# Peptides against a protein of PDB entry 6FRK: the designs that were tried, part 25

Target 1, 411 residues: chain A of PDB entry 6FRK
Amino acid sequence: NEEVLNAMLKEVCTALLEADVNIKLVKQLRENVKSAIDLEEMASGLNKRKMIQHAVFKELVKLVDPGVKAWTPTKGKQNVIMFVGLQGSGKTTTCSKLAYYYQRKGWKTCLICADTFRAGAFDQLKQNATKARIPFYGSYTEMDPVIIASEGVEKFKNENFEIIIVDTSGRHKQEDSLFEEMLQVANAIQPDNIVYVMDASIGQACEAQAKAFKDKVDVASVIVTKLDGHAKGGGALSAVAATKSPIIFIGTGEHIDDFEPFKTQPFISKLLGMGDIEGLIDKVNELKLDDNEALIEKLKHGQFTLRDMYEQFQNIMKMGPFSQILGMIPGFGTDFMSKGNEQESMARLKKLMTIMDSMNDQELDSTDGAKVFSKQPGRIQRVARGSGVSTRDVQELLTQYTKFAQMVKKM

## One batch from the design tools (peptide; aimed at target 1 L326 F332 T334 D335)

Design b2_p13_4_s3 (made by RFdiffusion4, then SolubleMPNN; from b2_p13_4, 9 letters changed)
Fold by OpenDDE base, seed 1:
Structure b2_p13_4_s3 (fold): chain B 411 residues (1-411), chain A 13 residues (1-13)
Amino acid sequence: as target 1 above (411 residues)
Amino acid sequence: NKILLEILKELSE
């Protein structure tokens, strides 16, 4: 029994190391899991694998909990949020995502660019802010980030902004000059929250980086970026351990909407390759598919139209990166879709939608769309010409539709 | 939700 336990723990430890979990944390986890597992209960014929998975899950949940309550902005007050992090961490993009998140919730939000080190930093922030209709402040001529941050914060305080986000300079390395600049900015603007932005793809370097920031600046919150890629999120555990600060949000793609509040249970489930059915359901529900009830009613009656398929394709495109969505499905590992396959799948989906854009309402709303086309082959030729594709491509779409419509009838 | 999952599976193949 102990040999079986040790073998299973070795597999779990290997998987956690492959997920970029820090080796010290993996070692501690192994010891904690071994102490928490009752060997007598394992002898009683309980599913040993399920018991070990549950013990591992519980200990990982503890590692993500710093024991400190996350800072939350106060409505009707001025909340100054300072962002810190390395260059390439996604810090500037994350500032815009957070501002947009609060703006969509009815907060009066603004952005300040205090990055004077990187050429074009202000232009990038201005482009992102303008696209999202977020007020912004910065300078093309002022080189002191303290002056820019102070003037921007004062301006937006006087204009009664509720969320004031300050983006600071990143560096390629942990340089003393960067930390001195961050400390000077923090002292000048007196932020209510300091957010450390970490790239999940840096793996084992997460601990040392997070610690270096915490030792110099009073980091109170963590945001983890690039969780849409090959980054399995193990670095997030290292960030929490080093900063003793909660993860408040995660970045899950390049789009401004690819940003969500951190949820412990779904995150740990994904980290263990158990999928995230709950997060998938939440993402589906957040799409405000008002038509979901109407679709569900149609599905209960075994009805599925080409329009219903088109709407589902639109929903898939709105859910964010296809690889991330698949990674939420149990049995589809994070590595299931190479970046190349994702682009091909999205291109295929867009092609199918373009074909359907050339269909008429009678074709789209028919409960047997394939039969409408089979009865009048001239429709296939019309749609093919309208969409600039072959008649074969239209037939392949109709074959795919028929496959889905048959699955719906079996539900 | 099941249809969305089946569409996603089919697109992943």
Scores: peptide ipSAE 0.027, ipTM 0.689, DockQ to the pose 0.068
OpenDDE base, seeds 2, 3, 4, 5: peptide ipSAE 0.027, 0.025, 0.026, 0.026; ipTM 0.680, 0.666, 0.674, 0.662

Design b2_p13_4_s4 (made by RFdiffusion4, then SolubleMPNN; from b2_p13_4, 8 letters changed)
Fold by OpenDDE base, seed 1:
Structure b2_p13_4_s4 (fold): chain B 411 residues (1-411), chain A 13 residues (1-13)
Amino acid sequence: as target 1 above (411 residues)
Amino acid sequence: SILLKQILQLLSE
């Protein structure tokens, strides 16, 4: 039993290391899991795998919990949020995402560009802010980030903004000059929250980077970026361990909407390859699919049409990168996320939709579309000709539809 | 949600 436990823990440790979890954290987790597993309960014929998975899950949940309550903005107050992080961490993009998130929640939000080091930083922020209709401040002439930050904060305080986000300069390396500049800005504007932005793709460097920031600046929150399904979430554990600060949001892509509040359980589930069904549900619900209620009602009655399937394919295409969606489904590991598979999957969806575009309303709106085609094989030939596909391709679509319709009837 | 999961699963098969 101990040998089996050790073997399974070795596999878990390997998978966590492959997920860019820091080696020290993996060692600690291994010890904690060993201590948490009752070997006597494992002897009783209980599913050893489930027990280990549960123990691993619990210990990972503890690793992402810093034991500190996340800062939250106060409604009707002026909340100054300062962003810090290295160049290329996604800091500037994340400022816009956070501003947009709060704006969509009915907060009066604004952006300040205090990055004087990077040429075109203000233009980039201005472009992002303008697209999102977020008020912004910055300078083309002022080179002191303290002056820009102070003037911008004062301006937006006077205009009764509730969320005032300050983007600061990033550097390519941890430099004393960067930390001095950040401290000067922080001292001048007195932020209510300092957000450290970390790129998840830097892997094992996450701990050292996060520690360097925490040792110099009073980081109170962490945002992890580039969690687009390719990024191994293990760096997030390192950030929490080093900063002792909660992850408040995650960036899940390049779009302004590819930003979500951090949820511990879904994140750990995804990290373990268990999928993120909750995040998938939330993402589906955020799609203002006016027809979702009508579809849910049809599904409750065991009704599913080819049109309903077509609408779901349109919804999938609206959800953004297919790789992100697949990464939310249990059993679709990172290996299914090859860039080639996404384009192929989208091409397959488009092909199926093109076939359905050649169907008539009687075929699309039938509660048993497959039976309509089976009773009149001439319909298959018509649709095949209309869509420029083989009769086999139409039959494959109908077979897929039948599988879905059967699943809906079992719900 | 469940339907979307099933659709995606079927598309990956």
Scores: peptide ipSAE 0.024, ipTM 0.586, DockQ to the pose 0.061
OpenDDE base, seeds 2, 3, 4, 5: peptide ipSAE 0.022, 0.022, 0.021, 0.022; ipTM 0.573, 0.586, 0.559, 0.551

Design b2_p13_5 (made by RFdiffusion4)
Pose (drawn by RFdiffusion4):
Structure b2_p13_5 (pose): chain A 374 residues (1-38, 47-273, 303-411), chain P 13 residues (1-13)
Amino acid sequence: NEEVLNAMLKEVCTALLEADVNIKLVKQLRENVKSAIDNKRKMIQHAVFKELVKLVDPGVKAWTPTKGKQNVIMFVGLQGSGKTTTCSKLAYYYQRKGWKTCLICADTFRAGAFDQLKQNATKARIPFYGSYTEMDPVIIASEGVEKFKNENFEIIIVDTSGRHKQEDSLFEEMLQVANAIQPDNIVYVMDASIGQACEAQAKAFKDKVDVASVIVTKLDGHAKGGGALSAVAATKSPIIFIGTGEHIDDFEPFKTQPFISKLLGQFTLRDMYEQFQNIMKMGPFSQILGMIPGFGTDFMSKGNEQESMARLKKLMTIMDSMNDQELDSTDGAKVFSKQPGRIQRVARGSGVSTRDVQELLTQYTKFAQMVKKM
Amino acid sequence: LEELRELLETLAE
């Protein structure tokens, strides 16, 4: 049985290593689902599913904008990850939700970058800012957020150039662009086909600049996006959106369950009964109930107080014979009144007859009356 | 206590 756990466990470790999941997290997840584990494919895959939900959970809720206030969003990520494409996908998302959204092109390096964001904004009917001539992104971002602030826009999305960590020049310039405009949220956009080099870059981005949200693009293809587990652990940020194509409307919020599945592949007879059950539990205590001075009108009249401390086990064989629908019903007496066929199976395996209940149903009706009167 | 006793007297009846 120890060999059936390991053959089926190394087959999921290969399923995650092929899904570009970091080898550090596969080796760690393997011994986490081995230590926490101490119709067969369901008792195994349910334990694997709960261990994955433990990893995709960063414990941090997403940053959401406030209507009536200026929200500056700054995009960061590697070269070619889809920042300019996801910039228009997000401005189009909120603009359709009713936000005064605008775009700013703070890329002063990439050829045809302002022309790219201009044509994406021209098409989606979204205001845009940038420059062919201005070579300082700190100047383009500052003079753009200033312009769209004096025009009272609620979503101001600043696009930046692609950068990698070994370029300290572009990492300083990213930190100065973030210090000039002071964004309310910084989004780390990552390609879904990224391999093992993802945890190092995503960590260096978190160190230089405060990354609070992560977007995974190019998920409409064969890439399952296992590199996102290493960006969530590195940036400490949840995934808010995913990109699912080249168009502006190929964009939707991140849901954890479908991504993990792809990455993996009035008084009733029942109340009359419980009140009785507690009066029998407090039944050997009936002599305490006759203590009160001047209240002892009677005690154990006609000896019938002894069988009121004997009827509740026999009535329990009826509850033992009951399932969770009759037991958890608001009116435990209405489930059997409509279907007196349930009065026969309660009588079979519990040894009580269907006759005994007629005297009980009368005793029930009188008890149900005096509680609604209570 | 008085109410629990009255319920028991009613059941004895």

Design b2_p13_5_s1 (made by RFdiffusion4, then SolubleMPNN; from b2_p13_5, 6 letters changed)
Fold by OpenDDE base, seed 1:
Order: sequence, then structure tokens, then C-alpha cells
Structure b2_p13_5_s1 (fold): chain B 411 residues (1-411), chain A 13 residues (1-13)
Amino acid sequence: as target 1 above (411 residues)
Amino acid sequence: LKELLNLLKELSE
């Protein structure tokens, strides 16, 4: 029994190391799991694998909990949020994602670019902010990040902004000059929250990096980025352990909507390869279930329109990268869709939607859209001209629609 | 979801 336990724990430890969990944390976890498992209960014929998984799950949940309550902004107050992190961590993108998240929640949000080190930092922030319709501040001429941050914070305080996000400079390495600059900015603006942004893809370097930031700046929150990639999220445990600060959000892709509040249970479930059934259900439920019920009812009646197909494509696009959805399904590995195929698939969906945007309501709402076009070939030419595509592209869309409508009729 | 997955798989081919 002890040999079987040790063998299973070795497999779990190997999988956690392959998930970028720090070796010290894996050792501690192994000891804690071994102490928490009742060997007598394992002898009684209980599913040993399930018991070990449950013990591992409980100990991983404890490792993600720093024992500190996450900072939350106060409604009707001015909340200054300073971002810190290395260059390439996704910090600037994450500032825009967080601003957009709060804006969608009805907060008056703004962005300040205090990155004077990277050429084009302000242009990048301005581009992202403009696309999201978020007010922004920065300078093309001022080189002191303290001046920019102070002026920007003062401006947006005077304009009664509730969420004031300050993006700071990064470096490629932990440099004393970076930490001095961050400390000067923090002292000048007196942020209500300091957010450390960490790239999950740096693996075993997460602990040392997170510690270096915490030792110099009062990090109160962590955001983990690039969890859509090959990064299995084990670095997040290292960040929590080193910073003693909660993970508040995760970045799950390149889109501004690829940003979600951190949930411990789904994250640990995904880290263990158990899938994220809860997050899948939540994402499926965020897809207006009412539209899905109406669709399911139509599908039960063998009715499927071009509009129904369009709405499904919109829903897929709202769910974010398809790789994320697949990665939430138990048994679908993260490797199922290469990143390249996903962008191509999304571009194809967008092209199909653009063709359908040139269709009229009679064409979109017909239970046999392909037959409407076959009876009046002039419709194909109209749609092709309206969408700037070939008549062949419209025929290919109608062929795909016909295949789907036939599949629906067989359900 | 499984149908959507199959649909997307067919669109990716």
C-alpha cells in the first residue's frame, strides 16, 4: 500500500513539475499529501486514485490561498492601481484588460502610461485604450515616469475617475534602476493597490522573479498572464508563495475580453488536468442560454437558419479562443488546436459572418436558406458584391450551411 | 458544445 501510494505520488509530482510548479512546493505538497492520506481508508477498497487526487487538490488549494483578503476597489472613490512587472509579462495588455473589465461593470476607468523606457509604449497603450474607448494619459516628451504618473493621477482624480490604472516601465531583467523607478512612482502616486503581472510561461523562474518584486515593492495583488499557451499555471503557485498576495485575475489570450477573475477551484482542476467543468458551464451560461434554449428547441424541430448559424458564430467568437474551450473539457489536452489553426479558423468565421452581413432577413430567416439562393441566383451575386467576396465564396458558405442543416435534421 | 466542437473541427479542415 505504501509502495503504491509512493508510486502514485511520484506520478503526481512529475506532472506538477511538468506544470511548472516549483520543486520546493512539490516536495512540500508530497509531504502534506502523504500526511493527510489515511492509509487505513486506502486499504478499505476506496478508490485510491480518487483519494490521492482529492488530497492533492486540497493541498494545491491551500498553496493558492495566501491567507490575505484580495483588495477590491471602492465604488464612488478614487482607486489608484499601479501595475508592475517585467517587459514581455503582458503588463500593458493587462492594464487595458483590467480597465475594460471595470468599464463593462459600470466603473469610470482610465489608463496612464508611465512607461518612458520603451519606445512606442504610449502609442501601444493609446491604441489599446482608443479601441476600448478608455480615457488615457501619457506623454511623448516627458521622460520622468514620476511626473507623468503624478500629473495623470491628479488629472483623473480631478475628473472623478473611480479606477485609475498606472502602467509602469518594465525591464528584461530585475535591475536596481527598475526597482528605484517603481518605488519613486509608488511614493509619488500612493496607489491603493500594486498589481504584479507575471507571465506563466517563464516556468521555474516565477518564484525568483516574484520574490525580487515583493522584496522591493509592496505587491498586494498578482495577475497571471499567458495561461492560454503551453503554460500549465504552476508558476502561479510560486507567485502566491513568494508575494504572499492573492491572484485576482488571469489573462487567457490576446483579446481584450480574454481576462477573467481568478477562481481557485477551476484553476486547480485545470492544473491537474481534470478540466474546468464549472468554467465551461459558466462560459456556456454567459452565452445567453435563452438563445441556446431557443436554438435547441429549433434544432429539435429540425429548423436551422443562416441567422441561427450566424448567432452561433458570434457565440463562438465571444467565448474567446477555441483552444480555451477545449482546454476546459476533460480529456481534451491543451495541444488539440495549434495556435496557428485557431487564428485561421477565427479569420474564416469572420469572413463567413461578413458574407452573412450582406444577406437580407428573408435569406437569413429561411428554414432552407440554400434553396432561397438556388431559386434566385441573382441573390448570390448581390451578396458577393455586398461583402466584397467571390460568388464562389458565397456558394461555399451555402454548402457549409447545407451540411450543418442536414446534420441538425439528423439529430 | 460537442456539436459546436465538431462544427469547428469541420470548419478547420
Scores: peptide ipSAE 0.015, ipTM 0.434, DockQ to the pose 0.086
OpenDDE base, seeds 2, 3, 4, 5: peptide ipSAE 0.008, 0.009, 0.009, 0.009; ipTM 0.462, 0.440, 0.436, 0.432; seeds 2, 3, 4 fail the geometry check

Design b2_p13_5_s2 (made by RFdiffusion4, then SolubleMPNN; from b2_p13_5, 7 letters changed)
Fold by OpenDDE base, seed 1:
Structure b2_p13_5_s2 (fold): chain B 411 residues (1-411), chain A 13 residues (1-13)
Amino acid sequence: as target 1 above (411 residues)
Amino acid sequence: LVLLRNILLELSE
């Protein structure tokens, strides 16, 4: 029994290391799991795998909890949020995502570009802010980030902004000059929250980087970026351990909406390859699928049309990269879709939609679309010609539709 | 969601 436990723990430890969990944390987790597992309960014929998974899950949840309450902005107050992090961490993009998040929640939000080190930083922020209709401040001529940050914060305080986000300079490495600049900015603007932005893709370097920032700057919150379908989430645990600060948000892609509040349970579930059903539900609900209620009601009555299938394909395309969605489904591991398979899957969906674009309303809105085509084979030929595909491609689409419609009837 | 899951499963296949 102990040998079996040790073998299973070895596999778990390997998987966690492959997920970029820090080796010290993996060792600690292994010992904590061993101490938490009742060997007597394992002897009683209980599902050993389930017990180990539960113990691992519980210990990972503890590793993500810094024991510190996350800072939250106060409504009707001026909340200054300073961003810090390395160049390439996604800091500037994350500033825009956070600003957009609060703006969508009805907060009066603005952005300040205090990055004077990177050429074109202000143009990039201005482009992102303008696209999202977020007020912004910066300078093309002022080179002192302290002056820009101070003037911008003062301006937006006087204009009664509630969320004032300050993007600072990054560097490629931890440099004393970067930390001095960050401290000078922080001292000048007196931020209510300092957010450290970390790229999850840096793997085992997450701990050392997060520690270097925490030792120099009063980091109070962490945002982890590049948690795409292939991103290893283990660096997030290292960031929490090193900063002793909560993860408040995660970035899950390049779009301004690819940003979500951090949820411990879904995150750990995904890290363990258990999927993220809750995140999938939330992502589906955040899509203003105004038609989802109508669709759910039709589905409850066992009705499913080609139009309903088309709308679902549009919804899938709106959810972003297919790899991210698959990574939320239990049993689809992070390795399931190579980057090549995503483009191919999206191309397949687009092809199916193009075929359906050549269908008429009678065909699309029929509760038995396949039967409409089977009764009048000339419709298949018309649709095939209209969409520039073979009659076989149309028949394959109808076969897929029939399969889906049968699944809906079983729901 | 179950439908979406099933669609995604079929597309992965």
Scores: peptide ipSAE 0.008, ipTM 0.465, DockQ to the pose 0.065
OpenDDE base, seeds 2, 3, 4, 5: peptide ipSAE 0.007, 0.006, 0.008, 0.006; ipTM 0.440, 0.449, 0.409, 0.410

Design b2_p13_5_s3 (made by RFdiffusion4, then SolubleMPNN; from b2_p13_5, 7 letters changed)
Fold by OpenDDE base, seed 1:
Structure b2_p13_5_s3 (fold): chain B 411 residues (1-411), chain A 13 residues (1-13)
Amino acid sequence: as target 1 above (411 residues)
Amino acid sequence: LIELLNILKELSE
C-alpha cells in the first residue's frame, strides 16, 4: 500500500513539475499529502486514486491561498491601482483588460501610461484604450514617470473616476533602477492596490521573480497572464508563495475579453487535468443565455436553422480561442489543438459565416435549410456569387448544416 | 455545447 502510494505520488509530483510547480512546493505537497492520507482508509478498498486526487487537490488549494483577503475596489471612491512587472509579462495588455472588465461592470474607469522607458508604450496603451473606449492619460514628451503618474492620477481624481489604473515601466530583468522608479511612483500616487503581473510561461523563474518584486514593492495582488490552453499554471503557486498575495485575475489569451476573476477550484482542477466544467458553464452563461435558452428550446423541439448555426458560430468566436474551450472539457488534453489548427478552424468558421451572410431570411430561418437549397439550385449560385466562394463551398456548408441538424434531432 | 465542440472538432480535422 505504501509502495502504491509512493508510486502514485511520484506520478503526481512529475506532472506538477511538468506544470512548472516549484520543486520546493512539490516536495512540501508530497509530504503534506502523505500526512493527510489515512493508510487505513486506503486499505478498506476505497478508490485509492480518488483519495490521492482529493488529498492533492486539497493541498494545492492551500498553496494558492495566501491567507490574505484580496483587495476590492470601493464603489463611489477613487481607487488607484498601480501595475508592476517585467517587460513582456503582459502588463500593458492586462491594464487594458482590467479597465475593460470594470468598465463593463459599470465603473468609471481610466488608464494612465507611466511607461517612459519603452518606445511606443503610450501609443500601444492609447490604441488599446481607444478601441475599448476607455479614457486614458500619458505623454509623448515627459520622461519622468512620477510626473506623468501624478498628473494623470490628479486629473482623473478631479474628474471623479472610480478606477484609476497606472501602467508603469518594465525591464527585461530585475534591476535596481526599475525598483527605484516603481517606489518613486508608488510614493507619489499612493496606490490603493499594487498589482504584480506575472507571465506563467517563465516556469521555474516565477518564484525568484515574484520574490524580487515583493522584497522591493508592497505587492498586494497578483495577476497571472498567458494561461492559454498550453500554459503551465504552476507558476501561479510560486507567485502566491513568494508574494503572499492573492491572485485576483488571470489572462487567458490576447483578446480584451480573455480575462477572468481568479477562481481557486476551477484553476486547480485544470492544473490537475480534471477539466474546468464550472468555467465552461460560466463561459457558456456569459454568452447571452437568453438566446441560448431560446435555442435550447428549439433544439428540444428538433428545430435547427442555418441562423441558429450562425449564432452558435458567433458564440464560439466570442468564447475566444477554441483550444481554451477544449482545455476546459475533461479528457480533452492540452495537446488537442495545436495553435496552427486553431487559427485555421477560426478561419473556416469565419468563411462559413461569410457564406451565410449572403443568405436571405427564408434560407436562414428554414427548419430544413438544405431542402430549400436542394429544391431551388439557383439559390446556391446566388449565395456563392454573393459571398465570393464556389458553389461547392456552399454545398459543403449545407452538408455540414445537415449533419448538425441530424445531431440535434437525435438529442 | 459538447456536441457542438465535437462537430467543430470534426470540421477542424
Scores: peptide ipSAE 0.017, ipTM 0.460, DockQ to the pose 0.079
OpenDDE base, seeds 2, 3, 4, 5: peptide ipSAE 0.011, 0.011, 0.010, 0.011; ipTM 0.450, 0.466, 0.458, 0.463; seeds 3, 5 fail the geometry check

Design b2_p13_5_s4 (made by RFdiffusion4, then SolubleMPNN; from b2_p13_5, 7 letters changed)
Fold by OpenDDE base, seed 5:
Structure b2_p13_5_s4 (fold): chain B 411 residues (1-411), chain A 13 residues (1-13)
Amino acid sequence: as target 1 above (411 residues)
Amino acid sequence: LKELLNILLELSE
């Protein structure tokens, strides 16, 4: 029994190390899990595998919880949020994502570019801000980031902005000059929150980098970026341990919408390869797929039309990047969709929808749409001409629909 | 939803 426990713990430890969890944290977790189980093994009759899984999950949840409540902006007040982090961490992109997140929630949000070191930093911020219709401030001529940050914060405070996000200069390495500049900016603007942005792909370096920032400035929040890549997010645990600050958001892609509030349970579930069932449920609920009570009821009755399929494709397109949705499904690893495959999949969905846009209501609302087309081949030719596709493309769609409808009948 | 996503995956192949 102890040998089996030690073997299972070794597999878990290996998986956590492969997920970029710091070796010290993995060792501590192993000891904590072992101690927890040794205490519970005194209780006869429990499924040891479930106990180990629960103990591992519980200890990972503790590693992500710094015991500090996340800072939240106050409505109707001016909240200054300063971003800090290395160059290439996704800091500038994350500023825009956070600004857009709050703007979509009805906050009066703005962006300040206090990065004077990087050529084109202000142009990049301006482009992102303009696309999202977010007010921005910066200078092409002022080289002192303290002046730019102070003037920008004052301007937007006077204009009664509620969320004032300040992007700072990044560096390729930990440089004393970066930390001095960052501290000068922080002292000048007196931010309500300092957000450390960390790239999840840096793996074992996460602890040392996060600590270096926390030792220089009062980091109160962490945002982890590039969780759509090969990074399994284990570096996030190292950032929490080093900063003693909560993860508040995660960046899950390159799009401005690829930004989510951090949730502990889904994150740990994903880290363990269990999938993000809760995040999937939440995304499904946010999409008001509850208006699909009618669809769910049809599905329960084994009815599925081409219109129902079209509506499902619309819902999937509204969920955002398909790679993120797949990454929420248990057993679909992050590697299943390369970035190229996502755009191709979305283009394929759009093509299928364009074919269905050329169908009539009788074709779309038929419980046996494939049979309607098979009985009258002239319909296939009409739809093909209307959508600018081949008759083969329409037949492929109908074949796919038939597969869906057969699955629904088995549900 | 999982089955729909699996079929979408099959469609992406």
Scores: peptide ipSAE 0.012, ipTM 0.439, DockQ to the pose 0.127
OpenDDE base, seeds 1, 2, 3, 4: peptide ipSAE 0.007, 0.010, 0.011, 0.010; ipTM 0.430, 0.455, 0.447, 0.445; seed 4 fails the geometry check

Design b2_p13_6 (made by RFdiffusion4)
Pose (drawn by RFdiffusion4):
Structure b2_p13_6 (pose): chain A 374 residues (1-38, 47-273, 303-411), chain P 13 residues (1-13)
Amino acid sequence: NEEVLNAMLKEVCTALLEADVNIKLVKQLRENVKSAIDNKRKMIQHAVFKELVKLVDPGVKAWTPTKGKQNVIMFVGLQGSGKTTTCSKLAYYYQRKGWKTCLICADTFRAGAFDQLKQNATKARIPFYGSYTEMDPVIIASEGVEKFKNENFEIIIVDTSGRHKQEDSLFEEMLQVANAIQPDNIVYVMDASIGQACEAQAKAFKDKVDVASVIVTKLDGHAKGGGALSAVAATKSPIIFIGTGEHIDDFEPFKTQPFISKLLGQFTLRDMYEQFQNIMKMGPFSQILGMIPGFGTDFMSKGNEQESMARLKKLMTIMDSMNDQELDSTDGAKVFSKQPGRIQRVARGSGVSTRDVQELLTQYTKFAQMVKKM
Amino acid sequence: LEELHELLQELAE
């Protein structure tokens, strides 16, 4: 049985290593689902599913904008990850939700970058800012957020150039652009086909600049996006959106369950009964109930107080014979009145007859009356 | 306590 756990466990470790999941997290997840584990494919895959939900959970809720206030969003990520494409996908998303959205092109390096964001904004009917001539992105971003602030826009999305960590020049310039415009949220856009080099770059981005949200693009293809577990752990940020194509409407919010599945592959007879059950539990205590001075009108009249401390076990063989629909019903007496066929099965395996209930049903009706009167 | 004693009298009846 120890060999059936390991053959089926190394087959999921290969399923995650092929899904570009970091080898550090696969080796760690393997001994996490081995230590926490101490119709067969369900008792195993349910334990694997709960261990994955433990990893995709960063514990941090997403940053959501406020209507009637200026929200500046700054995009960061590697070269070619889809920042300019997801800039227009997001401005189009909120603009359709009713936000005064606008775009700013703070890329002064990449050829045809302002022309790219201009044509994406021209098509989606979204205001845009940038420059062919301005070579300082700190100037383009500052003079753009200033313009769209004096025009009272609620979503101001600043696009930046692609950068990698070994370039300290572009990482300083990213920190200066973030310090000039002071964004409310910084989004780390990552390609879904990224391999093992993802945790190092995503971590260096978190160190130089404050990353609060992560977007995973190019998920409409064969890439399952296992590199996102290493960006969530590095940036401490949840995934808010995913990209699912080249167009502006190929964009939707991140849901954890489908991503992990792809990455993996009045008083009733029941109340009359419980009130009785507590009066029998407090039944050997009936002599305490006759203690009150001037209240002892009677005690155990006709000896019938002894069988009121004996009927509740026989009535419990009826509850033992009941399932969770009759037991958890608001009216435990209405489930059997409509279907007196349930009065025969309760009578079979519990040894009580269907006759005994007629005298109980009268005793029930009288008890149900005096509680609605209570 | 008085109410529980009265309920027991009513069940004895």

